# Peptides against a protein of PDB entry 4Z63: the designs that were tried, part 268

Target 1, 334 residues: chain A of PDB entry 4Z63
Amino acid sequence: LCLGMNDLTGNIPEDLFHLKRLNLLGIQENRLSGSLSREIRNLSSLVRLDVSWNLFSGEIPDVFDELPQLKFFLGQTNGFIGGIPKSLANSPSLNLLNLRNNSLSGRLMLNCTAMIALNSLDLGTNRFNGRLPENLPDCKRLKNVNLARNTFHGQVPESFKNFESLSYFSLSNSSLANISSALGILQHCKNLTTLVLTLNFHGEALPDDSSLHFEKLKVLVVANCRLTGSMPRWLSSSNELQLLDLSWNRLTGAIPSWIGDFKALFYLDLSNNSFTGEIPKSLTKLESLTSRNISVNEPSPDFPFFMKRNESARALQYNQIFGFPPTIELGHNN

## One batch from the design tools (peptide; made by RFdiffusion4, then SolubleMPNN)

Design b2_p26_4_s2 (from b2_p26_4, 16 letters changed)
Fold by OpenDDE base, seed 5:
Structure b2_p26_4_s2 (fold): chain B 334 residues (1-334), chain A 26 residues (1-26)
Amino acid sequence: as target 1 above (334 residues)
Amino acid sequence: SEWEKLRAERDAEAFERLQDENVIFR
């Protein structure tokens, strides 16, 4: 049953929960309000639940133990409060959990040893606090993780050295500290292709440690951290780099010539730093900017990006990194 | 339609809140 993109108001009719053979319930993009009924438990054949973009409030009901076939739960952009229900945090069937842009709070706790099918987790823009869950790497299929815009004070857990499934990771604007530790840990994530760490590590030094290596890194965004230091030499070994944003930092020194050796680099923002010297001539020879035939069929994060022209500008949402125009921004350097 | 306008307003408000999630500055 798909009733999305209407102007439906009020609660879900209780009689809808008698549909025991229902595999798909989509009621997204409405004005449905109140609590999400616990009677969802009666939908024992449910594979996909989409309640996103509504006015739901209260706690998410703890009934997911009665939904053994549920693979997709989409609840983004609601008013949900409380934590992740225990039955949801233990769901062995769940592949995708999206609860972005809610009011969920407390400590983030997932039973990753039980969540054997979880591959995508989006909890961005919530009120989670405390530390990052140390057991998150136990989610052995977890590939896409957005935890941005929460209050995860402290450091990236040491256990994330074992996060082999991790490919797309955002911790943007999450009050993180110790960039050296974070990068030192996350370099062990052999499948990591996208790393977003914007609005963290305020005023720290960007490490220039030659021992750091990100083999499969395609997208690195570490903007607006007030980071000190220079262009990190370790980044030169990330030969698959496509997007680099280090804008709005306090980086100094020259832009190194190796920045033009990245064959796939189509988006570079080093603006609003303190870089000096000449623009590397190698940047004028970037194949990605000269050839029209970049195969756009690369895997992208499930989480969107928001492009702002300035701090006061309205953001443009980009669901795919490849939607970004080819860009070299080197402005506002001293 | 009025609904499309309300949707656009909601989407705009959501975008304003989400702007600081995964930001690319220009």
Scores: peptide ipSAE 0.392, ipTM 0.875, DockQ to the pose 0.799; fails the geometry check
Fold by OpenDDE base, seed 4:
Structure b2_p26_4_s2 (fold): chain B 334 residues (1-334), chain A 26 residues (1-26)
Amino acid sequence: as target 1 above (334 residues)
Amino acid sequence: SEWEKLRAERDAEAFERLQDENVIFR
């Protein structure tokens, strides 16, 4: 049943919960309000539930133990409060959980040993607090993780060295500390291709440790952290780099010539730093900017990016990294 | 319509909240 993109108001009709053979319920982009009924438990055949872009409030009902076939739960852009229900946090069937842009709070707790099928988690823009869950790497299929714009004080857990499934990770704007530890841990994520750490690590030094290595790193965004230091030499070994944003930091020294050796680098922003010296001539030879053969069909994060011209400007949303215009920004340096 | 306005307002408010997740500054 697909009733999305209407002007439906009120709550879900009770009779809808009698549809025991229903596999897909999509009621997204409406004006549905009140609590999400616990009677969704009666939809025992449900595979996909999309209640996103509504006015739902209250706690998410703890009925997911009665939904053994549920693979997709989309609840983004609602007014949900409380935590993730225990039954949802223990769901062995769930592949994708999107609860972005709610008012969920408390400690983030997932029983990752039970969540054997979870591959995508979007909890961006919530009110989660405390530390990052140390057991998140126990979600052995978890590939896409957006935890941006929460209040995860402290450091990246050491357990994330074992986060082998992790490919796309955003922790942007989450009050994280110790970038050296974070990078030292996350380098062990052998499948990590996208790392977004913007608006963290305020005033820390960007580590220039030649022992750091990100084998499959394609996208690195560490903007607006007021980071000190220079262009990190370890980054030169990330031969698959496509997008680099280190803008709005306090980085110094020269822009190294190796920055032009990245064959796939199509977006570079080093603006609003304190870089000195000459622009590397190698940047004029970036193959990605000279050749039209951008492979548009590469896997991307499930979470969007937002491009702002300034802090007060309206952002442009980009659902795919390849939607970014080919860019070299070196402005506002010394 | 009133609904189109309310949708636009909702979308704008959501966008204002979301634009600070994965920000690329220019």
Scores: peptide ipSAE 0.397, ipTM 0.890, DockQ to the pose 0.858; fails the geometry check
Fold by OpenDDE base, seed 2:
Structure b2_p26_4_s2 (fold): chain B 334 residues (1-334), chain A 26 residues (1-26)
Amino acid sequence: as target 1 above (334 residues)
Amino acid sequence: SEWEKLRAERDAEAFERLQDENVIFR
């Protein structure tokens, strides 16, 4: 049953929950309000539940133990409060959980040893606090993780060295500390292709440790951290780099010539730093900027990016990184 | 319509909150 993108108001009719053979319920992009009914437990055949973009409030009901076939739960852009229900946090069937842009709070706790099918997690823009869950790497299929715009004070857990499934990771604007530790840990994530760390590590030094290596890194965004230091030499070994944003930091020194050796680099933003010297001639030879339509139909994060022209400008949403215009931004380096 | 307006307002408010997640500053 797909009823999305209407002007439906009020609550879900109770009789809808009598549909025991229903595999798909999509009621997204409406004005449905009140609590999400516990009676969703009666939908024992449910594979996909989309309640996103509504006015739902209250706690998410703890009934997911009665939904053994549920693979997709989309609840983004609601008013949900409380935590992730225990039954949801223990769901062995769930592949995708999207609860972005809610008012969920407390410590983030998932039973990752039970969540054997979880591959995508979006909890961005919530009120989670405390530390990042150390057991997140136990979600052995978890590939896409957005935890941005929460309050995860402290450091990236050491256990994330074992996060082999991790490919797309955003921790933007989450009050993280110790960038050296974070990068030192996350370099062990052999499948990590996208790393977004914007608005963290305020005033720290960007590590220039030659022992750091991100084998498959394609996208690195560490903007607006007030980071000190220089262009990190370890980044030169990330031969697959496509997007680099280090804008709005306090980075100094020269832009190194190796920045032009990235054959796939199509987006470079080093603006609003304190770089000095000459622009490397190698940047004028970037194959991605000189060669024709590389329609790179590459996998992207499930979470969107937001491009702002300035801090006060309205962002443009990009669902795919490859939708970014080819860019070299080196402005405001004084 | 009034409903379209309220949807647009919701979407705008959501967008304003979400733009601080994965920001690419230019």
Scores: peptide ipSAE 0.390, ipTM 0.885, DockQ to the pose 0.868; fails the geometry check
Fold by OpenDDE base, seed 3:
Structure b2_p26_4_s2 (fold): chain B 334 residues (1-334), chain A 26 residues (1-26)
Amino acid sequence: as target 1 above (334 residues)
Amino acid sequence: SEWEKLRAERDAEAFERLQDENVIFR
């Protein structure tokens, strides 16, 4: 049953929950309000539940133990409060959980040993607090993780050295500290291709340790951290780099010539730093900027990016990184 | 339509809240 993208108001009729053979319920992009009914438990054949982009409020009902076939739960852009229900945090069937842009709070707890099928987690823009859950690497299929815009004080857990499934990771704007430790840990994530750390590590030094290595790194975004230091030499070994944003930091020194050796680099932003010297001539030889054939078909993060011209400007939403125009921004370096 | 306007307003409000999540500054 797909009723999305309408002007439906009020609550879900209770009689809808009598549909025991229903595999898909999509009621997204409406004006549905009130609490999400506990009677969802009666939809025992449910594989996909999409309640996103509504006016739902209250706690998410703890009924997911009665939904043994549920693979997809999309609840983004609602007014949900409280935590992740215990039955949801223990779901062995769930592949994707999206609860982005809610008012969920408390300490984030997932039973990753039970969540054997979880591959995508989006909890961005919530009110989670405390530390990052150390057991996230126990979610053995977890590939896409957005935890951005929460209040996760402290450091990246040491356990994330074992996060082999991790490919796309955003921790942007989450009050994280110790960039040296974070990079030292995350370099062990052998499948990590996208790393977003914007608006963290305020005023720290960007490490220039040649022992750091990110073999499969395609996208690195560490903007607006007030980071000190220079262009990190370890980044030169990330031969698959496609997007680099280090803008709005306090980085100094010259832009190194090796920045033009990245064959796939189509987006470079080093603006609003304190770089000096000449623009490397190697940047004029970037094949990705001269050829229109950027392979648009590469896997992207499930979370969107937002491009702002400045801190006060309205962003542009990009659902795919490959939707970014080929860009070199080196402005505002004094 | 009035409904298209309400959708556009909702999308704009959501966008304003979400723009500080995974930001690429230009």
Scores: peptide ipSAE 0.376, ipTM 0.843, DockQ to the pose 0.856; fails the geometry check

Design b2_p26_4_s3 (from b2_p26_4, 19 letters changed)
Fold by OpenDDE base, seed 5:
Structure b2_p26_4_s3 (fold): chain B 334 residues (1-334), chain A 26 residues (1-26)
Amino acid sequence: as target 1 above (334 residues)
Amino acid sequence: SAAAEEAARRREEALERVQDENVIYL
């Protein structure tokens, strides 16, 4: 049943919960309000639930133990409060959980040993606090993780060295500290292709440790951190690099010539730093900017990006990195 | 329509709330 993109108001009719054979319920992009009914437990055949872009409030009902086939739960852009319900945090069937842009709070807790099917988690823009959950690497299929715009004080957990499933990771704007530790841990994530750390590590030094290595790194975004230091030499070994944003930092020294050796680099922002010297001639030879055959069909993060011209500008939402225009931005370094 | 305008407003307000999530600068 798909009733999305209407002007539906009120709550879900109780009689809808009598549909015991219903596999797909989509009621997204409406004006549905009140609490999400506990009677959703009666939908025992449910595989996909999309309640996103509504006016739902209260706590998410703890009934997901009665939904043994549920693979997809989309609840983004609602008014949900409280935590993740225990039955949801223990769901063995769940592949994707999206609760982005809610008012969920408290400590983030997931029973990753039970969540054997979880591959995508989006909890961006919530009110989660405390530390990052150390047991996230126990979610053995979890590849896409957005935890951005929460209040996860402290450091990246040491356990994330074992996060072998992790491919796409955002911790942007989450009050993180110790970039050296974070990079030193996350380099062990052998499948990590996208790393977003914008608006963290305020005023720290970007490490130039040549022992750091990100084998599969395609996208690195560490903007607006006020980072000091220079262009990190360890980054030169990330031969698959496609997007680099280090803008709005306090980086100094020359832009190194090896920045033009990245065959796939189509987006480079080093603007609003303190770089000096000449623009490397190698940048004028970037194959990605001269050839039209950028393979746009690469796997991308499930979480959106927000492009801004400056800190005060309105963001443009991009659901795919490959939707970005080919860009070299080196402005405002004088 | 008033409903379409309200939906547009809600989308805008939602965008404003999340715009500092995964920021890339231009």
Scores: peptide ipSAE 0.396, ipTM 0.872, DockQ to the pose 0.844; fails the geometry check
Fold by OpenDDE base, seed 3:
Structure b2_p26_4_s3 (fold): chain B 334 residues (1-334), chain A 26 residues (1-26)
Amino acid sequence: as target 1 above (334 residues)
Amino acid sequence: SAAAEEAARRREEALERVQDENVIYL
């Protein structure tokens, strides 16, 4: 049953929960309000539940133990409060959980040893607090993780060295500290292609450790951290780099010539730093900017990006990185 | 239509709430 993208108001009719053979329920992009009914437990054949873009409030009901076939739960852009219910945090069937843009709070706790099928987790823009869950690497299929815009004080856990499934990771705007430790840990994530760390590590030094290596890194975004230091030499070994944003930092020194050796680099923002010297002539030879042979079919993060011209500008939402215009921004350097 | 305008308004309000999630600057 797909009823998304309508002007439906009020509560879900209780009679809908008598549909015990229902595999797909999509009621997204409506004006449905109140609590999400516990009677969703009666939908025992449910594979996909999409309640996103509604006016739901209250706690998410703890009934996911009665939904043994549920693979996809989309609840983004609601007013949900409380935590992730225990049955959801222990779901062995769940492949994707999206609860982005809610009011969920407390400590983030997932039973990753039980969540054997979890591939994508989006909890961006919530009120989670405390530490990052050390057991996230135990989610052995977890590839896409958005934890951005929460309040995860402290450091990236040492256990994330073992996060082999991790490919797309955002911790943007999450009150994190110790960028040197974070990069030193995350370099061990052999499948990591996208790393977003914007609005963290305020005033720290960007490490220039030649021992750091990100083999498969395609997208690095570390903007608006007030980071000190220079362009990190370790980044020159990330030959697959497609997007680099280090804007709105306090980086100094010259822009190195090796930045023009990235054959796939189509988006570069180094603006609003304190870089000096000449613009490398190698930047004028970036093949990706001349030939535009960027395969639109590359795997991208499941979480959206928000493009802003400045801190106060209105954002433009992009669901795919490859939707970005080819860009070189070097403005506002002194 | 009033419904389309209301839907647009809600999308804008939602965008304002999330725009600092995964920021890329120009």
Scores: peptide ipSAE 0.407, ipTM 0.881, DockQ to the pose 0.826; fails the geometry check
Fold by OpenDDE base, seed 2:
Structure b2_p26_4_s3 (fold): chain B 334 residues (1-334), chain A 26 residues (1-26)
Amino acid sequence: as target 1 above (334 residues)
Amino acid sequence: SAAAEEAARRREEALERVQDENVIYL
């Protein structure tokens, strides 16, 4: 049953929960309000639940143990409060959980040893606090993780060295500290292609450790951290780099010539730093800027990006990095 | 329509709430 993208108001009719053979419930993009009914438990055949973009409030009902076939739960852009219910945090069937842009709070706890099918987790823009869950790497299929805009104080857990499934990771604007530790840990994530760390590590030094290596890194976004240091030499080994944003930092020194050696680099923002010297001539030879044949069909993060012209500008939402215009921004340097 | 305007407003308010999530600057 798909009733999304309407002007439906009020509660879900109770009789809808009598549909025991229902595999898909999509009621997204409505004006449905109140609590999400616990009677969803009666939908024992449910594979996909999409309640996103509504006015739901209260706690998410702890009924997911009664939904053994549920693979997709989309609840983004609601008013949900409380934590992840225990049955949801233990769901062995769940592939995708999207609860982005809610008011969920407390410590993030997932039973990753039980969540054997989880491949995408979006909890961006919530009120989760405390530390990052150390057991997140135990989610052996977890590829996409958005934890952005929460209050995960402290450091990236050492256990994330073992996060082999991780490909797309955002921790942006999450009150993280110790960028050196974070990069030192996350370099061990051999499948990591996208790393977003914007609005963390305030005033720290960007490490220039030549021992750091990100084998498959395509997208690195570490903007608006007030980071000190220079262009990190270790980044030159990330030959697959497509997007680099280090804007709105306090980086100094020259832009190195190796920045033009990235054959796939189509978006470079080094603006609003303290870089000096000449613009490398190698930047004028970036194949991705001269050739129209950027393969737009590469796997992308499931989480959106928000492009801003400046700190106060209205964001433009991009669901895919390949939607970004080919850009070299070097403005507002010394 | 009033419904379309309300939907647009809700999208805008939602965008404002999440604009600092995965920021890329231009």
Scores: peptide ipSAE 0.396, ipTM 0.870, DockQ to the pose 0.835; fails the geometry check
Fold by OpenDDE base, seed 1:
Structure b2_p26_4_s3 (fold): chain B 334 residues (1-334), chain A 26 residues (1-26)
Amino acid sequence: as target 1 above (334 residues)
Amino acid sequence: SAAAEEAARRREEALERVQDENVIYL
């Protein structure tokens, strides 16, 4: 049953929950309000639930133990409060959980040992607090993780050295500290291709440790951290780099010539730093900027990006990194 | 339509709430 993208209002009719053979329920992009009914438990054949972009409120019902076939739960952009229900946090069937842009709170807890199928987690823009869950690496299929804009604190857990499944990770704007530790841990994530750390580590030094290595790193975004230091030499070994944003920091020194050696680098923002010297001539030879063949067919994060012209500007949402125009921004340096 | 305008407004308000999530600057 697909009723998405309408002007539906009020609650879901309770009689809808008598549809025990229903595999797909899509009611996204409506004006549905109130609590998500507990009677959703009656939909025992449900594989996909999309309630996103509504006006739902209250707690998410703890009925996911009665939904043994549920693979996809999309609840983004609602008014949900409370935590992740225990039955949802223990779901062995769930592949994708998207609860982005809600009012979920408390400590983030998932039983990753039970969540054997979880591959995508989007909890961006919630009210989760405390530390990052140390057991996330126990979600052995978890590839895409957005935890951005939560009230986390402290450091990246040491356990994330074992996060081999992790490919796309955002911790943007989550009050994290110790960038040196974070990078020192996350370098062990051998499948990590996208790392977003914007609005963390305020005033720390960007480590220039040559022992750091991100083999598969394609996207690095560490903007608006007030980071000190220089362009990190370890980044030169990330030969697959496609997007680099280090804007709105306090980085100094010269822009190194190796920045132009990245064959796939199509987006570079080093603006609003304290870089000095000449623009590297190698930047004029970036193959990605001279050749029209940006492979649009590369895997991307499931979480959106928000492009802003400046700190106060309105963001534009981009669902695909490859939708960004080829860009070199070096403005507002010394 | 008023409904389309309201939907647009809600999308805008939702965007405003999330714009500091995964920011890339220009």
Scores: peptide ipSAE 0.401, ipTM 0.875, DockQ to the pose 0.827; fails the geometry check

